Peptides against a protein of PDB entry 3PBP. Designs and how they scored, part 45

Target 1, 203 residues: chain A of PDB entry 3PBP
Amino acid sequence: LNEKDLNLILNKSLVMYESLDSTTDVIVKRNVIKQLQFVSKLHENWNSRFGKVDIQKEYRLAKVQGPFTINPFPGELYDYTATNIATILIDNGQNEIVCVSFDDGSLILLFKDLEMSMSWDVDNYVYNNSLVLIERVKLQREIKSLITLPEQLGKLYVISDNIIQQVNFMSWASTLSKCINESDLNPLAGLKFESKLEDIATI
Target 2, 203 residues: chain A of PDB entry 3PBP as posed
Amino acid sequence: LNEKDLNLILNKSLVMYESLDSTTDVIVKRNVIKQLQFVSKLHENWNSRFGKVDIQKEYRLAKVQGPFTINPFPGELYDYTATNIATILIDNGQNEIVCVSFDDGSLILLFKDLEMSMSWDVDNYVYNNSLVLIERVKLQREIKSLITLPEQLGKLYVISDNIIQQVNFMSWASTLSKSINESDLNPLAGLKFESKLEDIATI

## One batch from the design tools (peptide)

Design b1_p27_1_s3 (made by RFdiffusion4, then SolubleMPNN; from b1_p27_1, 9 letters changed)
Fold by OpenDDE base, seed 1:
Structure b1_p27_1_s3 (fold): chain B 203 residues (1-203), chain A 27 residues (1-27)
Amino acid sequence: as target 1 above (203 residues)
Amino acid sequence: SLETKKKIGEMLRGDAPDHYPDWFYGL
């Protein structure tokens, strides 16, 4: 994402919010509101950190064609600002997890159940939850940056003031990848979505 | 497939019924 793209998403989210009326489905209303809240908070943080958030060129949320919603969105995070976003590959087939950090020190790991390009289908908008919450990791630290290494599948590096931590979610992401690639949902039954957190280095 | 991803999303949201028919898992 660049600032222009983020502004575009924000504007779209605002337009969608303004289009809400008494006849709008409750689920649609909720999704639009959640999207607007998320994007607005991301925008606020972007402006504050513009000098340091080299959002790695690779996360071209550039083609976020359409509103993205996070469902479920943790109610606790409505009061907090999104600070960083990263995309982590989980296999060689381009399956990925989206991670968003918040100023409360939370990380949310998100699954893209819909491609962003398809989020504009107004007829299917009720189901246009483009991001699904998989896991919330509470670090209780100020998160400065998120780093991913392409050669390290299912690993996220979290940089705080004094520590670099690794979030490793391959315990569940390998199963998720398999389910996607094989079109078999059976392995998801009983799967625990619990990532491993490890201190890598003291900064 | 996109359909598989969609169904995975439904499961992860908890919008899924407690029991899916067998055909649901064999997409």
Scores: peptide ipSAE 0.442, ipTM 0.747, DockQ to the pose 0.199; fails the geometry check
Fold by OpenDDE base, seed 3:
Structure b1_p27_1_s3 (fold): chain B 203 residues (1-203), chain A 27 residues (1-27)
Amino acid sequence: as target 1 above (203 residues)
Amino acid sequence: SLETKKKIGEMLRGDAPDHYPDWFYGL
């Protein structure tokens, strides 16, 4: 099993979990949860073994993505270190939310209001990716990894040592997507930016 | 459009505190 295969199995397990409903047989539900727990534990062990490499890769990827500015930056996070980054699709039109985790157990959800212009012009590397703070979610856990599934819009899976949690922000992201696609800002007025947090499985 | 995203960003930055979770207000 390589990292790619593990991610594929994890993604499949998460998709299977999301397919569970009130009509699903209890045995099927239990088996899906057990599979998800197993794969998540394997993923955690993989990250622990390669954690320095993954952090370096993520740091390298973060360097490749250029310096981003978060505005407003939450002053409370000034002394904390970013641990993970993920991009979550909110529609089929390639609108995205950026999520960054911190070592205090916080997640911040960010909007890219400026698209990364790769200015290939060597001299003015103003790679100021502007990110707007939308929401902070305080988990108060050591966040091991962030997982996104392309088929699951506006959903982020957070893996910690003992639990998998889902952050669902479609309550506001659907409106945001609509505003972008229709070029109408009116629906944003009065919109509450509160995501739903759900425990998916214990590890 | 890029302009729409920019305007959304501006709106979100300038939006009243009641649009954000309570932690944003330091209340």
Scores: peptide ipSAE 0.456, ipTM 0.703, DockQ to the pose 0.175; fails the geometry check
Fold by OpenDDE base, seed 5:
Structure b1_p27_1_s3 (fold): chain B 203 residues (1-203), chain A 27 residues (1-27)
Amino acid sequence: as target 1 above (203 residues)
Amino acid sequence: SLETKKKIGEMLRGDAPDHYPDWFYGL
């Protein structure tokens, strides 16, 4: 098993978990949860063993690498180190949110107001803000990995030592997507940028 | 459009102008 295979198994396990409903047999639910717990533990052990930060590759964009500016940047996070980065699709039209985790257990959700490709053009480096802070989520735990599933819009899975949590930001991301696609900012007025945090499984 | 994203960014930062020009809705 390589890291890619492990991520694939983890993703499959998460998809299976999300398929569980009130009509699902109790034995099936238990088995899916046990599988998810096992795979998540394996993933944590794998990451810890290799000392590598698993940076989830953007499915469609090159790794969020390089000089990007976050504005505003939370002053409290200046003393902390970024640990993981992920991109989450919010619609089928390529609109996405960037998430960065920190070693204090914080997540920041970011909007790409400038295309990264333009910011990275060596010949035309724009020293401009490329990411806008939307929300800070404080988990108060060590974040081991960030997982996204392409079929699950506006959802981020956060893996920590003892728990998998889901961050769901579709409450505001659906409106944001609409604003982008329709070129209308009016629906953003008064929008509350508060994501839903839910415990998925204890590891 | 890229311009729309830029304007959204300005709004989210609190740096948005009081009024956007009419052409903004046609990008």
Scores: peptide ipSAE 0.438, ipTM 0.749, DockQ to the pose 0.174; fails the geometry check
Fold by OpenDDE base, seed 4:
Structure b1_p27_1_s3 (fold): chain B 203 residues (1-203), chain A 27 residues (1-27)
Amino acid sequence: as target 1 above (203 residues)
Amino acid sequence: SLETKKKIGEMLRGDAPDHYPDWFYGL
C-alpha cells in the first residue's frame, strides 16, 4: 500500500460511511464506523510519518464498502490506532498479504478478497469487505516499523525498541497461494492460520 | 481469478455455503 492507495481507501471508506442511512442494519453501521475509524487513524499516522495532506475526516454513515474494510475486525482493536502497514508477497505472482500494526502491539494479517478497483461501484452500494482478517499476532510491544524483503516470501520483519522479530506465515500462505493459482479451495479445509514468530536480533 | 479470491474470502469469513456445487472445484 502506498499513499495513493491509502487515500483511495480512505475516500472509499468515507463514501461508504456517507451511504449509511436509517434503513441500514445496526451491525453494518457499527462495522462501517469502525472501519472508517481504523482507516482514518491509519491515514493520520501515514500522514504524520510522511509529512503530507490531512484528509478532513468527515465520517458519514455509509454502508461498509471500501478498500480497507476488515472483516471480521477484532473488537479489541477499535480502541487502538493503526501504526504501520505493509504488503508481503506470498508467491512470485501477484498474490499478497496485507499486514497492519496497532499501537497495542498487535499485527493483523489480511487477505484481499476483492480488488480495490471493483469495490468502488458507488451506484449499487453492496456491503462489501475487501480485506479479510486471517490472523492476529499479539506482540505486546511498540512497533516502530514493518519491513518486507522481496526475496523472502511470506516473511515480515517487525522492528520494536529493542528487538527485530520475524513473522513467517508461509505455513498457511503457501496453501492460500496454491488455492488462488489453481482455483481450488479444497486445500483450505482444515488449514490452521498460525504464523511463526521468531526473534531475529536484539537492537 | 478474481472469483476465486472472492470465494476464498467468503470461506475465511464463514459466509460460504455449506456445499459448493461440483463445478465450483473446476473453476
Scores: peptide ipSAE 0.449, ipTM 0.726, DockQ to the pose 0.166

Design b1_p27_1_s4 (made by RFdiffusion4, then SolubleMPNN; from b1_p27_1, 7 letters changed)
Fold by OpenDDE base, seed 1:
Structure b1_p27_1_s4 (fold): chain B 203 residues (1-203), chain A 27 residues (1-27)
Amino acid sequence: as target 1 above (203 residues)
Amino acid sequence: SLETKKKIGDMFRGDAPDYYPEWFYGL
């Protein structure tokens, strides 16, 4: 991550903030505000000379919103606690991937085979029991936050104690999007569901 | 379509119908 990239993230976070209206869910508003605050703080503490950002450990941008059921669920993760959740757009048609992080440093990428009306109202929380595991990414790090950028399809930013990493799953998500939009499953044949992990910045 | 999404879900669950291609179960 360079200063230009950070500015881009900041601008995108600002755009997200500006997109908030009276119809926006309170939790969404809160999450966008927190994201903006986090990115703003990153920007303020940006050391262009060393490529370091002083991130206070206390900033969790995403909380797991649940309960939801995942099927299949990785048996190895039964002993671990979900720490963060994010939704990542994969196309302009609002197809999305759900990502959940765990305290073992795992990320799971999930497909919503049923539309979750995320009713963010705790009282009307539609438990969508229909998340399907696509991929598990083992980071072996304490995951503090998950960040998504609306203009960056199929990309997730993972913030740990000392690093920001990008998970890029467009290698398979573009095909998945095509399959959904065209109602043709044939392009999934032989597709590898392997995301690319890249270090973006050290903290 | 919603049906396609469901089929994709079933594929990843390993709960695809027998009439799907064999490669479909390998996902």
Scores: peptide ipSAE 0.518, ipTM 0.804, DockQ to the pose 0.174
Fold by OpenDDE base, seed 2:
Structure b1_p27_1_s4 (fold): chain B 203 residues (1-203), chain A 27 residues (1-27)
Amino acid sequence: as target 1 above (203 residues)
Amino acid sequence: SLETKKKIGDMFRGDAPDYYPEWFYGL
């Protein structure tokens, strides 16, 4: 996570918080509040330079506390720990792909089909199928960081120990964006959800 | 639309309704 990513998550959490009304489910309200509190703390810790945000711990907590069910979740990744998260814009609107890296060197590309808050209620597991697996990319590298460039739609930069790689998913994301924006699913017919991996630079 | 996003999600899950083309289940 970089500061920009935190700001984006914070902004989203704020929007979700502001959307809370009398019609919102009590569990959803609680989860949005907890999420906002969490993200705010993360942001404060980031600004204070003191907080090693143990993103891994938060991801573990998120796995246990069940906000985002990734469905289908690759069974092979069940025992692995999420190391990084990034959000990649696929158009100039609001459509985005979520990427999560794991300590086995896997990347998963996820689609948010529901704009729901993460469930932070330990006592009430709300199964939130808001994330759907599109693609798994096996890099077989220790992933140190994920970088996105705002001007580069559908591109993710993966930094490992000795290499920077680009994951380019515009081959399918452009069509996906179009389908969402036009409310037409027909262009998805026969589409292959396979990203292009390219080595950019050695470190 | 939110509905379209949900439909796309359902396609990727393999939970697409029967009225969707068979190719939806192959995503």
Scores: peptide ipSAE 0.517, ipTM 0.809, DockQ to the pose 0.210
Fold by OpenDDE base, seed 4:
Structure b1_p27_1_s4 (fold): chain B 203 residues (1-203), chain A 27 residues (1-27)
Amino acid sequence: as target 1 above (203 residues)
Amino acid sequence: SLETKKKIGDMFRGDAPDYYPEWFYGL
């Protein structure tokens, strides 16, 4: 992710936020705000601490208090640029997966292992920069946008030039949600973190 | 819980404490 791309994502996130009204579903509002918080935090770190460093380098920083951090980060993505971000709810609570797309057509699914209090105030946001890699999905397409639907837990829609694909990670996310909610890690034993891909429509 | 989330994170990083089950280090 370079500065231009980060600004583009920020602007998109702001436009999404500005589109929110009284008729907007609460889950949609939450997702948009969380996305905006994430991107805003990246932007803040870019401007304040890393003005000379590509945002991709920020992903590699192991320090929780640093810039946007993905740990572990796939070595193959070191030279690629992040293009989109989405936050997907996996239950009716507060558990979520963060997805980042790259210009190589990869998606990374990320877990927020350190939860901070969420602010609904965009100017006073709290976001944890610590993200853990769960899965890398290689689509090998130019990803134009990521879409989530509030009624569809653990589903991400990936829009490319000619196709809409669904990434469904409920196969593992349901178990992950259960583990978090019940404070029991045992159900993770032998769990495969492999999402299902489905072609939804040709564009 | 927040502690559970942290443990899950540590599991994915491979930084889990030695007292965790062996399967925990394979994720």
Scores: peptide ipSAE 0.516, ipTM 0.803, DockQ to the pose 0.213
Fold by OpenDDE base, seed 5:
Structure b1_p27_1_s4 (fold): chain B 203 residues (1-203), chain A 27 residues (1-27)
Amino acid sequence: as target 1 above (203 residues)
Amino acid sequence: SLETKKKIGDMFRGDAPDYYPEWFYGL
């Protein structure tokens, strides 16, 4: 992230925060607040010229909450722990991709083929979360946070200790969205489910 | 549709019915 990109993330986080009202889900409110706090702290540290962004562990705990079934699940990830979760919109409707990070530096992109209520409350288990693996991205980094921007469809920002990376999956997600919305599977033929990874900034 | 989402899911799982194109099982 250059200073401009950090400012954009901060501004978007502020807009998200300002959009919170009495009708907003409590979990959404909490997540937006945590995101804003995290980005604000990053911004403060950036302004202070302290070269080490001490990302406090407290803000890192996006717990993957709720029983979800990922099928197929990558066998290599059975021994690793999920560290972060994010939901990324792929259109202006209701179609979304779920992303889960692991402590091996892997990121999995998941499709919701069934209507799922994601509960972010540890005590509220929704037992029928069907998630399908689309892609595994190996970053080989300790993933500290996952950030999404509402105005950026099919984009995920991955924050590690020394770098912020963008994962862009609109190359396939736009087609997937079209297939869902039009109820036509033909456009999936020959589609490569390969996301683009770009380094946005060194931290 | 919900049906389309389910079909897509089945394709990615490799659980699609035989009437789906072969490429669909390799998603």
Scores: peptide ipSAE 0.518, ipTM 0.807, DockQ to the pose 0.184; fails the geometry check

Design b1_p27_2_s1 (made by RFdiffusion4, then SolubleMPNN)
Fold by OpenDDE base, seed 5:
Structure b1_p27_2_s1 (fold): chain B 203 residues (1-203), chain A 27 residues (1-27)
Amino acid sequence: as target 1 above (203 residues)
Amino acid sequence: SELEQIRLEAFGKKAEFNKKVKEKQKL
């Protein structure tokens, strides 16, 4: 973590904390508070010669791993099994798309509407596990892995038996990112959520 | 459509969250 990343995590944690109210689940409250306490302490000690704090495990738990819900869930996929999951950044503000592959060769592109907290008390605790369906991409092949590259926003590489394909969703993700960051959703009214699929290499 | 409404609600929530985060960064 660099200072910028730490500040971002701190500010996110503060916003999450401030969003807590009397209706918030007790477990959620506890988890958010613990996160804020941890990050705050880390921030206070950042300039101190304190050694490398390994927060990788805790940070990874803030990523979408499940259990999660997809809304709406495509009915055609009820009988199929999820095989891979990936998170793809769409901007430098850390807006992201979640992608889930299924054993029928489908990819679902999902939007995470709420920030997840790190898990502190309960193993596999997930806060804000709701994902919204954006697009279904049908590849009609067995998907072996999903790869993302840090310098390539809005791109997902899909590896199957004999081919690497790129899914590029920046056509809509750029607009989405702008709308979210500017708090103006009007440009979304006519936006088509259709990604581009391209063959990259045979393997 | 129902899907469109669900999306807009989700996008709106994230937009508001990001706005609050940015406000904190200015402090």
Scores: peptide ipSAE 0.535, ipTM 0.924, DockQ to the pose 0.837
Fold by OpenDDE base, seed 3:
Structure b1_p27_2_s1 (fold): chain B 203 residues (1-203), chain A 27 residues (1-27)
Amino acid sequence: as target 1 above (203 residues)
Amino acid sequence: SELEQIRLEAFGKKAEFNKKVKEKQKL
């Protein structure tokens, strides 16, 4: 962790704290306050610890895990079970797409609308557990694993029986990233959320 | 469509959050 990363976490924590109001759930409020207190203390003591605060990445990065909701949930998937989950970066600004596979061979691409906070009091607590549906891709095969490469933005590799396939969603994700980062959603008008599927290798 | 509206709302929330974070970084 460097000073730049710590400042980013602090600023995110401050924005989350400032978003709290009288209608905010008590558990959420408590969790956000604890995060801000922790990060603030860490920032104050940063110079004294020479960057030695080994906060395990698992504690720093709230990952999409545990129970979450999908809006809208595809009715066709009610009878099927989620098998894999992956998170794919679409830019260097920490915008991400979440991908979930199902045992019918479907992939759903999802968007996180808010930042997640660290879990403090409850195991598997997720501050932002709502995900928005962007696209459903039907592979019609058993999905064994999902792989992402950090150097390849907006790409997901799907491993099934004897085949590696690439899902490339940069056709829409590049525009989405720009719109979010520039706070201008006008270019999203008429944008088609259609990813490209390509066979990469036979194994 | 309803789906499009849900998406735009989500994108807007994220955009506003990122904007607020950037503003704090400039100060």
Scores: peptide ipSAE 0.533, ipTM 0.923, DockQ to the pose 0.795
Fold by OpenDDE base, seed 4:
Structure b1_p27_2_s1 (fold): chain B 203 residues (1-203), chain A 27 residues (1-27)
Amino acid sequence: as target 1 above (203 residues)
Amino acid sequence: SELEQIRLEAFGKKAEFNKKVKEKQKL
């Protein structure tokens, strides 16, 4: 965590806070506010060499939100179980793809359309937990692990029993990233969400 | 298609969010 990252988190939290209105659920408001308060204190302490705020205490109150939903959920995966999850950056900004593997050997590539707050003081807090389906890749292998490399945008490494495969989705992710960052979705028309699968090594 | 519409809506929401974040970064 550096100053730039902290500022980004703060700005995201501020935008989330500013999105709250009279129609927002009270539990959502509470969680967003608590998150903003936490990040703000963290920011203050980061800038103040002498801040005595026990950030650790507040952090212990935060829990990762779950479960997530997938929209639309592939019907063929209804009876299968998720095995691994990874997040892959597609640019140097704010855009990422979530990948989930299943025990049938499928990978699904998902998009986070909404910013999520942490769960702070509410059990089973769920809000903005929807992930949008972009692509399903069928490997027909037992997936042992998913690996990402920070320096390699839009690439996912899939480890099975005796093979490492690379899923490269930059063919569409580069366009997607640009469209999102420029707030121009026109180039997405006709875009095929088809990733390239390549064998990297046999192990 | 329905799927395409869902995606476009999602991408649009993210684009708007990112824009707001960028505006904050300029302050």
Scores: peptide ipSAE 0.560, ipTM 0.927, DockQ to the pose 0.812
Fold by OpenDDE base, seed 2:
Parts: sequence; structure tokens; C-alpha cells
Structure b1_p27_2_s1 (fold): chain B 203 residues (1-203), chain A 27 residues (1-27)
Amino acid sequence: as target 1 above (203 residues)
Amino acid sequence: SELEQIRLEAFGKKAEFNKKVKEKQKL
């Protein structure tokens, strides 16, 4: 963590806190409050000269792991099981796409409509368990693993028994990122959410 | 389409969130 990252987390935590209302689940409220308290304390203890902070034991970055729902859920996948999950950054502002693979060889690219809070009292707590479908890619092969490289935005590597393939979704993700960051969705009109699939290596 | 509407709603929520975060960053 650097100062910029910490400030971002703090500001995100503040916005999350301010979004709480009477309809918000009690567990969610508790978790968001704890996050804000923790991050605020961390910010207060930040030493920019040494890059040192007193990190509490409960500091856990929220990761998409489950449970979650997909909207809309592809009906043809009801009989199949999710096999892998990965998160892919699409910009330096921490916008990301979630990818889930299924045992039918499908990849689903998903968008988180809400920010997740860190997990505190409940292990594997996810603030936002709703993921929106962006694209379905049918590979028609057994997917063994999903790999991402932090330095490569909008790229997912899919490993099967005999091949490594790259899914590149920057064709639409660059526009999406810009729209989100600029709070202007107009450029999304007519945008095709179609990723490029490329064979990288045979194994 | 229904899917397009769902997407736009999701993107809009995120955009609004990010806007609020940026506003905090200016303080």
C-alpha cells in the first residue's frame, strides 16, 4: 500500500458508509462501519517517510469468491457447475471484471455493480453478491485454471489440458473504463461486448 | 434488450459511486 492507495480506500470506505440506509442489512452496516473505522485508523497512523502503518490483524481485502449471483443467469448453464473464478483489472483505477468458468467450457465475464467491503467478522463476507453478465465466451473445453497478470489490463489466460488461450476484452473494456471513470455512459451506446480469443501456446 | 438495461443500470451505479469517490478525493 502507498499513500495514494490508502487515500483511495479511505474515500471508497466513506462513500460506502454514506450509502448505508434503513434498508441496508445489519451485517452489511456492521461490516462497512468496521471497514471505515479500520481504514481511518490506518490513515491516521500512516508514515509517509517510511511507508509504515500499523495494520490490524483483520485487514482482508475483499475478493470475489462467493457466494454470488449472476444477473441474468444464462439458462443453459443451470445444469453446469462453476469451476474457476478470476478478477481482471481493466484500468489503473481498480475497475475490474470478474470471470467465472463452468464445466461446460463457458467463460462468463461479469461486472460488479457495487463495491465490496472487506471481510471482518464473517469469513468470506461479500458486500455485493450481485454480478451482472457482460459476455459469455464458449470455449468448449475443460478449463483447468484461469490466470491473470497484473501488468496486463483486460487480459485473461485460460489454461486447458493442451492449450493456453488469451481472452482479451479491452476492445470494450477500455470504453467501459472511460465511461465509468468519467461518469458518462453515452459512449456505451452500440458498444459490442465481444472479446478476442487467441491461442497463445499448445502444451 | 433486458440485458442491455441491466448492464446500463450496473454501469450507472458504478459510475455514480466513482464520481462520489472522486468528489471525496478533491477534499
Scores: peptide ipSAE 0.535, ipTM 0.924, DockQ to the pose 0.862

